# Peptides against a protein of PDB entry 4N3Y, part 64

Target 1, 83 residues: chain A of PDB entry 4N3Y
Amino acid sequence: ETRDQVKKLQLMLRQANDQLEKTMKDKQELEDFIKQSSEDSSHQISALVLRAQASEILLEELQQGLSQAKRDVQEQMAVLMQS

## One batch from the design tools (peptide; made by RFdiffusion4, then SolubleMPNN)

Design b2_p18_2_s2 (from b2_p18_2, 5 letters changed)
Fold by OpenDDE base, seed 4:
Structure b2_p18_2_s2 (fold): chain B 83 residues (1-83), chain C 83 residues (1-83), chain A 18 residues (1-18)
Amino acid sequence: as target 1 above (83 residues)
Amino acid sequence: as target 1 above (83 residues)
Amino acid sequence: SAAVAAALAALQAFLNAK
């Protein structure tokens, strides 16, 4: 009868609302997680880039030093040979 | 004297080369790590995006269901009041 | 390394879009 139908529908409505609220919460938490994960990854990558750049600078310095040392050795060898 | 100077420079050259090789290796390993980390992060983020999209679809379905249920309840209440 | 730099830039752009 009509009254029973209404009561049933009201129950279904409450249940649907509960599910909606739960899903909304889950979605929000997931989005927050995605955002945080992205930010963390970005920060980490930036830090690694900086470290890589530092290594690059050191590499260049070492290469220059090596080249200079080689030249110095060659120069000294020339002196030695002439002495 | 000159001979000693040359020997010293040769040692320095070898040491510099060793440091260069080490730094080159370290740089390469860091770059490889950055690449792998980036790929992993990209994959994870993509997966999370898909999951978020699924939740969004479910949300929309639930919202539609809730709206329909509300309308149904209102309709039945009208019938009840008129009976 | 130009390749690494490009890859990192692409990833950062991807992350910024999320």
Scores: peptide ipSAE 0.039, ipTM 0.461, DockQ to the pose 0.014
Fold by OpenDDE base, seed 2:
Structure b2_p18_2_s2 (fold): chain B 83 residues (1-83), chain C 83 residues (1-83), chain A 18 residues (1-18)
Amino acid sequence: as target 1 above (83 residues)
Amino acid sequence: as target 1 above (83 residues)
Amino acid sequence: SAAVAAALAALQAFLNAK
């Protein structure tokens, strides 16, 4: 019967609409998660990069210090040999 | 006394060298961590992007289905009115 | 997707009108 068929189709349409809404929500949540996750990772990595750079600077300072210390030892040794 | 001074400097040099080695190790670990963390995040985000794209496809399918269902309802309603 | 949202809105309007 046509009327029954129409009612069935209307129900199907409503069901499909509900599924569409649900899927749209899920998709949006996924996109939001991707965005947030990316931002979180970006911040963390940036912080760690800064730490690495700080260590780089420290290394350079230590290397220079070692070079100077070496020179100092050599100088003092020369003095000793002259005494 | 010069000899004592030299010995002191030698000790300082050794200590500095030890610190340098330690710092170099720490820096390397940091860099490795950054690399690994970046790769992990990249893989995760890529997977989620694929999921989002799959949802997009599903949405398109649902949208088309809804459009067809709407047309079907309209057609059946027309039939009803003609009966 | 704006297009999907628009389609959904249109469908909802259609259903509400029937």
Scores: peptide ipSAE 0.058, ipTM 0.492, DockQ to the pose 0.007
Fold by OpenDDE base, seed 5:
Structure b2_p18_2_s2 (fold): chain B 83 residues (1-83), chain C 83 residues (1-83), chain A 18 residues (1-18)
Amino acid sequence: as target 1 above (83 residues)
Amino acid sequence: as target 1 above (83 residues)
Amino acid sequence: SAAVAAALAALQAFLNAK
């Protein structure tokens, strides 16, 4: 029956549309999650990089201090040997 | 006293070295954390992207199905009108 | 970082020599 066929197809169309809507929603949620996760991680990593850079600067300062201290000790040793 | 000065500088040098060693360790730990965190996030995001792409493919298939169903319904309606 | 490590090693050697 043609009328029955039409009604069947109408139901199929509605069901397909429902699936499409659901999948569209799911996709959007995933995209939103990816975006937020990426942004959060990016900010977190950037903060940690800055912290590491601060340590790098401190290390350079300490290295310079150690080099100077070594020189000072050597100089004082020389003075001691001369006295 | 020169000898006292030398001993003082030796202590200062040892203390500075201890600080340097500690800071180097801290820096390395931060770098390791950043590297691991970045890699983990990258893999996680990539997996989610693939999941989103799968949804995209499904959406395309559903859209095609809907279009075909629409055409089928229209065709059946035409048959009904002719009969 | 490699340079810092080398410097640290050199300084430690210096201290150990004393």
Scores: peptide ipSAE 0.056, ipTM 0.478, DockQ to the pose 0.007
Fold by OpenDDE base, seed 3:
Structure b2_p18_2_s2 (fold): chain B 83 residues (1-83), chain C 83 residues (1-83), chain A 18 residues (1-18)
Amino acid sequence: as target 1 above (83 residues)
Amino acid sequence: as target 1 above (83 residues)
Amino acid sequence: SAAVAAALAALQAFLNAK
């Protein structure tokens, strides 16, 4: 009886140890994943920010160009009206 | 001639305006995407962190359990040896 | 735009801290 109990406990111990090792590995993988995921996301976000900034510059240029174009058209219309 | 120039400029103006509007929309979409992506990533990371914490707790419990189990086995072995 | 920039900066800081 006692021997049986011991053997049972030994089995349980082995099982627990297996679970412990697995859990340790899983935790480590999780931490690594978090780190990697965070880095990847950060890089992607940075790239997107730069892209947005480029678009902003383009917008400003286009706005300026449009303003100038409008003025040019108006000037030419004035010439036309004077002719 | 001047009239032709005016008409050309008007076309160019329209084209520029179209591009401007498109760019404005694209920029907005980009910003929205960044925001959404960032939020999603943040939430995911938070979830992962909590999961890691749960694993840590489990590890601690398992370690404690293993220690106790070991002691129990040793005690039972002592009983066995005494019988 | 300024708000977006600030938000992005904050998030980037958060991510970098991990």
Scores: peptide ipSAE 0.036, ipTM 0.461, DockQ to the pose 0.014

Design b2_p18_2_s3 (from b2_p18_2, 5 letters changed)
Fold by OpenDDE base, seed 5:
Formats: structure tokens, C-alpha cells, sequence
Structure b2_p18_2_s3 (fold): chain B 83 residues (1-83), chain C 83 residues (1-83), chain A 18 residues (1-18)
């Protein structure tokens, strides 16, 4: 009886170790995925933020240009009326 | 001897089971984190993409406005010279 | 996951029977 119990426990232990190893591997793969995904997302977000900022700067410049152009037109109209 | 061996194996099996449960818990937590992080990142990226697109549309509109303003100035100059 | 859970359950059941 005790001998059979030992054999059963040995089998159960081997099975537990096999499952543990598999689970550890799966966990490691998930950790690697998380790390890579996080880095990729961070880079993409940073790039989009920079692009958005560049667009904002350009928008300000274009708005100034448009305002100046409008002022120039108004000035020319005034000159035309005064001449 | 066999009795002692059984006791040792029982202890090792309990230890293996404890480690298995811990590892399974850790794996589940990582899966949950991956899911949530992926969703959050996706939402943030989508929002940034939409903002970038909105900026691009505005840039095009402003560029057209600037071009038109320049044309208007040139037309006024021509009128001024012809008058 | 299901296989791991089944293995865990089997181990726990065996330990409980001791």
C-alpha cells in the first residue's frame, strides 16, 4: 500500500512540475508581449504627439499669415480710396 | 524508509501545488493587465489620430485662405495700377 | 488554462484525500 502510494505521489509530482513549467513559460511569453507592446505604443503615441505639436505650430503660423494678408488687403483698399 | 519517502513526497507535492497556484494567479493578472492596457492604448491612439486629422483639415483650410488672400492682394494691386 | 486548472484540481483533490 505504501509503495503504491509513493508511486502515485511521484507521478503526481511529475505532472505538477510539468504544468508548472508550462505555466511559467506562458507567463514569460505574456511578460515579453506586455513589454514589447508597451514600448511600441509609447513610441507611436510620442510620434503622434510630436506630429500634433508640429501641426499646431504650423496652424499658428498660417493664421498669422492669413491675418497679415487680410491687413495688407485692407491697407491697399485704404490706399486706393485715398488716391 | 518508505513511510518517510511518502511524507517527503507529500510535502514536495504541496509545495509544487502552492507554486502552481501562485504562478497561475500571476499569469491571470498579466492577462488582465494586457487586456486593459491594450484597450487604453488603443483608445488613446485613436483619439490622437482624430486630433491629427482635424489639424490636417484645418491646415488645408488655412492654406487655401492664405492663397486666396494673396490672390486678392495681387488683384487689388493690379486694379490700383490700372486706375 | 483549462488544462492547468484541471491539473491543479487533481493535485488538490489528491492532497485532500490524504
Amino acid sequence: as target 1 above (83 residues)
Amino acid sequence: as target 1 above (83 residues)
Amino acid sequence: SAAVEAARAAIQAFLASQ
Scores: peptide ipSAE 0.138, ipTM 0.423, DockQ to the pose 0.004; fails the geometry check
Fold by OpenDDE base, seed 3:
Structure b2_p18_2_s3 (fold): chain B 83 residues (1-83), chain C 83 residues (1-83), chain A 18 residues (1-18)
Amino acid sequence: as target 1 above (83 residues)
Amino acid sequence: as target 1 above (83 residues)
Amino acid sequence: SAAVEAARAAIQAFLASQ
């Protein structure tokens, strides 16, 4: 029956259109998410890199301080030993 | 008193060494985190890119299908109208 | 860094000798 076939095809067409619209939306959301995620991660990583660099500077300062402290202890020990 | 000064300096040296060790650990953990985070994000983004591409293909297929369905409906309508 | 590790090792050795 042609009428029923037409109605069936119309329903299928509407269903396909709904799916198309949904898929278009989903694709756009995914693209937006990728963009945002990349930017967020990039910023976070950059911040952590700077933090690591700051820690490196601190390490170097501590290294120098420890070297000096060691020398000071040795000097004081020498004084003590000769007293 | 020299002895007390030496003991104080030794304590300070130990404290500084502890801080140095902690800072070295923290720096390494940050570097590891950056590396892991970058890899995780990269993989996730790549997966989502592929998903978006799949959706693009589906969109094209649906578009073609809808065009065909529309033509089919029109043809069936013509048949119905002449019956 | 290698320099930091060397310094740490030297400090630990010094402390152990006290």
Scores: peptide ipSAE 0.087, ipTM 0.491, DockQ to the pose 0.007
Fold by OpenDDE base, seed 4:
Structure b2_p18_2_s3 (fold): chain B 83 residues (1-83), chain C 83 residues (1-83), chain A 18 residues (1-18)
Amino acid sequence: as target 1 above (83 residues)
Amino acid sequence: as target 1 above (83 residues)
Amino acid sequence: SAAVEAARAAIQAFLASQ
């Protein structure tokens, strides 16, 4: 009967629409998650890069200090040997 | 006394070398962490992008199904009104 | 850094020679 067929199709349409809305929501949540995750990782990596750069500066300072210390020791040794 | 000064400088040199070695290790660990974190995030994001793409395909199919269902309902309604 | 590694090696060599 045609009326019953129409009612069945209307129900199917409503069900499909519900599924569409659910899938749209799920997709949007995934896209938002990707965006947020990428931003968080970028910020964290940037912070760690800055920390690594601080270590690099410290390493350079220590290197220079060690070189100077070596020179100072050698100079003092020379004085000691002359006495 | 010069000998004592030399011994002090040698100690300072050893201490500075220890600090240099420690800082080098810390820097390397940070660089390794950055590399690993970036790779992990990249893999995770790629997986989520694929998941989102699957949702996109499903959405397109549902949209087409809904459009067809709407047309079918309208056709059946026309038949019903003619009877 | 190659320069840092070279410095470390030089320091270790110097200390070992004392």
Scores: peptide ipSAE 0.089, ipTM 0.491, DockQ to the pose 0.007
Fold by OpenDDE base, seed 2:
Structure b2_p18_2_s3 (fold): chain B 83 residues (1-83), chain C 83 residues (1-83), chain A 18 residues (1-18)
Amino acid sequence: as target 1 above (83 residues)
Amino acid sequence: as target 1 above (83 residues)
Amino acid sequence: SAAVEAARAAIQAFLASQ
């Protein structure tokens, strides 16, 4: 019976529409998640980069200090040997 | 005493180097994580997009079917009234 | 980065030479 078919199609249409709406929401949520996650990670990476750079600077300073300290020891030894 | 200072600086230098290495590893791991996560999400989003497109096509087909069914009902009613 | 890796390598070489 045609009326029954119409009613069935109407139900199917509503169901399909609901599915479409749900799918669109899911997609958007995932896109938002990716965006947020990437931003959070980007900030963390930036912080780690700065930390690495700080460590690099420290290493350079310590190397210079070590070299100077070594020279100081050598100089003191020379003085002692002359005494 | 200078020798003690030298030894201290050497230790500090080693510690700083270890920290630098650790920081570099951490950064790389985070970058790898972001890359992998983004790829996984991208594939899922693509799947959802295809699903949404399929639903959209279904909706269009159902709408056409509904319109046709409605017209069929109207036509049948007209025939009945003429009998 | 290459610069950081180079620095690390240089530090290791320096320590090894001491």
Scores: peptide ipSAE 0.097, ipTM 0.441, DockQ to the pose 0.008

Design b2_p18_2_s4 (from b2_p18_2, 9 letters changed)
Fold by OpenDDE base, seed 3:
Structure b2_p18_2_s4 (fold): chain B 83 residues (1-83), chain C 83 residues (1-83), chain A 18 residues (1-18)
Amino acid sequence: as target 1 above (83 residues)
Amino acid sequence: as target 1 above (83 residues)
Amino acid sequence: SAAVQEALAKLQAFLNSK
């Protein structure tokens, strides 16, 4: 009867509202997670890029040192052979 | 003496080369990690964006359903009061 | 290196679009 139909619709409305509130919360949490994850990833990757750049500078310094050391060894070997 | 100096320089050269090889490896590993981390983050964030968009669609559907349900309840209540 | 900088730039552009 009509009374029972109204009661049923009221229950359905409450259930729909509960689902709506849950979905709104879930959506907000996902958006917050996306933002935070993006920021964390950006910071981590930027730090790693700086570390890689420092390694590149060290690499270049070592290459220069190796070249100079090789030349020095060759020079001293020549002196040794002529002494 | 000169012989000892050459021996010392040869050792220094070997040590420098070892450090160079290590630094080259470390740099490459960092670059690979940056690339992989970027790809993983991109995939994860894209998936989460799609999930958020799905939630938005569901939210809109629920809002429409709630509005309709409210109207239906009001209509049935009017019928009940007039019966 | 240029490759690292390019990768970072691409990621930053992606993140800024979200």
Scores: peptide ipSAE 0.058, ipTM 0.459, DockQ to the pose 0.015
Fold by OpenDDE base, seed 5:
Structure b2_p18_2_s4 (fold): chain B 83 residues (1-83), chain C 83 residues (1-83), chain A 18 residues (1-18)
Amino acid sequence: as target 1 above (83 residues)
Amino acid sequence: as target 1 above (83 residues)
Amino acid sequence: SAAVQEALAKLQAFLNSK
């Protein structure tokens, strides 16, 4: 009968709404996760880049020291050869 | 004496070079890690975005179903009121 | 390193687009 059909449809409507709300919640959680994950990864990579930059500075200093040491050795060898 | 000084400087040169090579290796490892981490994160986030998009499609479908169900209920109620 | 900075920039651009 029509009344029973209406009740059935009302139930289906409620069920559909419940599913909708659940899906909306899940989607929001995913979006929040993506946002947080993105920020965390960005910060971590930035920290690693800074570390790499510090290493680059050290590399330059070491290269300078190496070049100077080479020159010093050459100078002393020249003195040795002169003596 | 000069000879001893030369030997000392040669040792310092070797030590400096060893440190340089070590630092170069460390820097390269960091750069490789950053590259790999970036790619991995990008892929993961892309997958999550796709999942979110799928959820969005489902949301639209559910909303359509909900609207249709509402209309169906209204139609049946109208019939009921007419009878 | 330009290469490192480039990689970071690309990643940041990608993340910001989401």
Scores: peptide ipSAE 0.061, ipTM 0.458, DockQ to the pose 0.014
Fold by OpenDDE base, seed 4:
Structure b2_p18_2_s4 (fold): chain B 83 residues (1-83), chain C 83 residues (1-83), chain A 18 residues (1-18)
Amino acid sequence: as target 1 above (83 residues)
Amino acid sequence: as target 1 above (83 residues)
Amino acid sequence: SAAVQEALAKLQAFLNSK
């Protein structure tokens, strides 16, 4: 009968709404997680790039020192051979 | 004396080279890690985006179902009130 | 390192598109 149909549909409506709210929440949480993950990854990688740059600077300094040391050795060796 | 200077500089040269090699290795490892991390993050985020899209589709379906259910209830209620 | 900077730029571009 019609009354029973209405009651049934009211229940279905409530159930559908519950599912909708749950899914909306889940979707929002997922989007928030994506955003947070993206930002965290970006920051981490940026920090690592900075560290790599620091290492690169150190490498350049070491290379310069190495060449200078080599030149110094060569110079002193020349003096030694002359005396 | 000159001989001692040469020996000292030879040692310094070896030490500098050792540090250079170590730093080169560290830099390379860091760069490799950055690359791997970037790729992993990209894949993970892409997967999460796909999941979010699936949830979005579900949301649309639920919203459609909800509106339909509402219309059905309203229709049946009208019938009930008339009888 | 140009390669590292390029990789970072690509990742940032990807993230910005999401």
Scores: peptide ipSAE 0.059, ipTM 0.457, DockQ to the pose 0.014
Fold by OpenDDE base, seed 1:
Structure b2_p18_2_s4 (fold): chain B 83 residues (1-83), chain C 83 residues (1-83), chain A 18 residues (1-18)
Amino acid sequence: as target 1 above (83 residues)
Amino acid sequence: as target 1 above (83 residues)
Amino acid sequence: SAAVQEALAKLQAFLNSK
């Protein structure tokens, strides 16, 4: 009868609202996680880029040193041949 | 003397070259890591976005259900009052 | 390298859109 039907619908309404609130919470948590994950990843990659740049600088310095060492060896070899 | 100096410089050259090769390798590894990390992060975030979208759809469906339930309750209450 | 820079650029654009 009508009264019983109303009670049933009231329960359904409460259940729907409970699930709605749960889903809203879950959605917000996911959005927050996406935001935080993005920021963390960005920071990590930026740090790695800086590290790579440091390696690049070292590489260039080593290449310069290698070139100089090669020249020095060649010069000394020439001197030796002339002595 | 000159010969000893040449030998010393040859050693220095070898050492410099060894370090150069090591640094080149390290740099490449870092660059590869950055690339891979970027791709992994992108994929992960994309998956999370899809999950969030699914939650959004569920939320909308729940909101619709809630609205309908509310209307049904109100209708039944009106019927009850008129009976 | 160009590949690294491209990857970073793509990621930056992607992250900024989220």
Scores: peptide ipSAE 0.061, ipTM 0.459, DockQ to the pose 0.014

Design b2_p18_3_s1 (from b2_p18_3, 11 letters changed)
Fold by OpenDDE base, seed 3:
Structure b2_p18_3_s1 (fold): chain B 83 residues (1-83), chain C 83 residues (1-83), chain A 18 residues (1-18)
Amino acid sequence: as target 1 above (83 residues)
Amino acid sequence: as target 1 above (83 residues)
Amino acid sequence: GLQELQRQMQELMQQSQA
C-alpha cells in the first residue's frame, strides 16, 4: 500500500537526517580541535622561545665573565712570574 | 699567596665554563624541542583537516540524498492523494 | 541548510498524518 510506503520513506528520511546531524557535529568537533590544538601549540612555542632567549642572554653574560676571568688569571700569573 | 690565588681563579674559570656548556646544551635542546613540536603539530593538523574535508563531502552527499528522499516522499504522497 | 531540511521533513510528516 502507498500509505505504508510513505511511512517507510519518512523513516528513511529521519534516519538520513540523523546521520547528517551526527556528521555535522563530528565536523564541528574536528574544527574546534584543530583550532584549540593550534592555539595551544602556539602558546607553548612562545613560552619556549622566551626560555631560549633567556638562555641566550645568560650565555652572553657567561662568555663575558669567562673572558674577564681568563684575563685575570693571566694577569696574576704574570705577577707570579715577576715575583 | 699569589699562587694560591691563581689556583682559585682557575677553579672559578672551570666552574664558569661548565655552566656555559650546560646552558648551551639546554638552549639547543629547547630549540630542537620547539622545532619538533611545531612539525608534529603541523602534521597532526594536516591530517585533521583532511578528515574534516571528508566529513564535508559526506555532508554534501547526505544533503543530496535527503533532497531526493524528500522528493520521493512528496511524489508518493501525491500518488496516494490521487488514488 | 540542515535546519531548513529538518523543517521540510517535519512538514512532510505532518502532511502524512493529516
Scores: peptide ipSAE 0.046, ipTM 0.474, DockQ to the pose 0.005
Fold by OpenDDE base, seed 5:
Structure b2_p18_3_s1 (fold): chain B 83 residues (1-83), chain C 83 residues (1-83), chain A 18 residues (1-18)
Amino acid sequence: as target 1 above (83 residues)
Amino acid sequence: as target 1 above (83 residues)
Amino acid sequence: GLQELQRQMQELMQQSQA
């Protein structure tokens, strides 16, 4: 009887150990995933920020160009009206 | 001649303005995307961190259980050997 | 650690067989 009990407990112990090992592996994989995901996101966001900054520069150039174009048109119209 | 020049410049101005408006919209969409992406990533990472913490607790419980199981087996074996 | 626990388990099983 006692021998049977010991065997049962040994089996339970083995099962518990197997589960523990599996869980430890799962945890490690999760941590690795989180780390990789964070790094990927960081890189992507940084790239997108640079892209946005480039667009900002372009917008500023376009605005300046528009202002100049407006002035040019106004000047031409003034000449037209004076002639 | 001057009238023709004015008309040409007016057209160019309209085209430039259209391009500017489009670029401004594109920039806004990009910024919105970055913001949303960042928020989504933050939420996801937070959830994953909690998940990892839950796994840690489980591992600790399993370790404790294993230790107890070991003690139980040892006790049973001691009884067996003494009988 | 886990490795030590595993070692202990193996020893326990070995003792049980003796």
Scores: peptide ipSAE 0.046, ipTM 0.473, DockQ to the pose 0.005; fails the geometry check
Fold by OpenDDE base, seed 4:
Structure b2_p18_3_s1 (fold): chain B 83 residues (1-83), chain C 83 residues (1-83), chain A 18 residues (1-18)
Amino acid sequence: as target 1 above (83 residues)
Amino acid sequence: as target 1 above (83 residues)
Amino acid sequence: GLQELQRQMQELMQQSQA
């Protein structure tokens, strides 16, 4: 019957609409998550890069210090041998 | 005394070298972490993007279905009113 | 879920026009 079919279609339409809205919401949440995740990762990586750079500087300073210390030791060893 | 100073310098040199090695190790670990983290994030984001795209397709299909259903309902309502 | 609902809608639309 046409009347019954109309009612059935109306129900299905409502159900479909509800599902559509739900899915749209889910999609939006997913997009937001992706965006936020990417931003967070970017910031974290940047911070870690800075840390790595700081370590690099420290290593360079240590290497320089070691070189100087080595020279100093050698010099004093020479003096000692002359004594 | 020169001899004592030499020994002291040797100790300091050893300590500095140990610290250098430690720092180099730490730096390497940090770099590895950054690299791995970035790769993992990239893969995850890609997967999520695919999921979002799938949702998009589904939403489009639902919207099309809803539009058609609406038309069908309207048509049948017209018939009903004529009855 | 969504795919089932979609299937049902399509089926109904086919029945409606038959």
Scores: peptide ipSAE 0.054, ipTM 0.486, DockQ to the pose 0.006
Fold by OpenDDE base, seed 2:
Structure b2_p18_3_s1 (fold): chain B 83 residues (1-83), chain C 83 residues (1-83), chain A 18 residues (1-18)
Amino acid sequence: as target 1 above (83 residues)
Amino acid sequence: as target 1 above (83 residues)
Amino acid sequence: GLQELQRQMQELMQQSQA
């Protein structure tokens, strides 16, 4: 009967609404996740960039030290030959 | 003596060179990691964006279905009142 | 929006019960 049909449709409507609310929640969580993930990656990359910069400075210092050491060795060798 | 000093300096030079090579390797690995991490994040975000888009489509369909269900219920209620 | 739709749905169900 019509009454039964109405009740059936009401149930279907409720089910649809429940699914809609669930999906909206899931979508929001996904959007939040994407945003957070992007920000976290950005921060991580920034930290790693700083480490790379520190490494660059160290490399430059080591190169200078190495060059100086080479010169010192050459000087001592010259002295040795002159002795 | 001078000879001993030269040998000492040669050792120091070798140590410095070893450290330099190690640091250069580490720096390169870090740079590669940063690049790879950035690319991976980009791909992950792209995939998640697609999921979000799919969710949006589903939401639209659900909204349309919900509206239709509402109309159907109203129609049946009208029939019931006319009976 | 969704809230309005939910309100309308509830109203419809109440009318059906009357």
Scores: peptide ipSAE 0.044, ipTM 0.473, DockQ to the pose 0.005; fails the geometry check

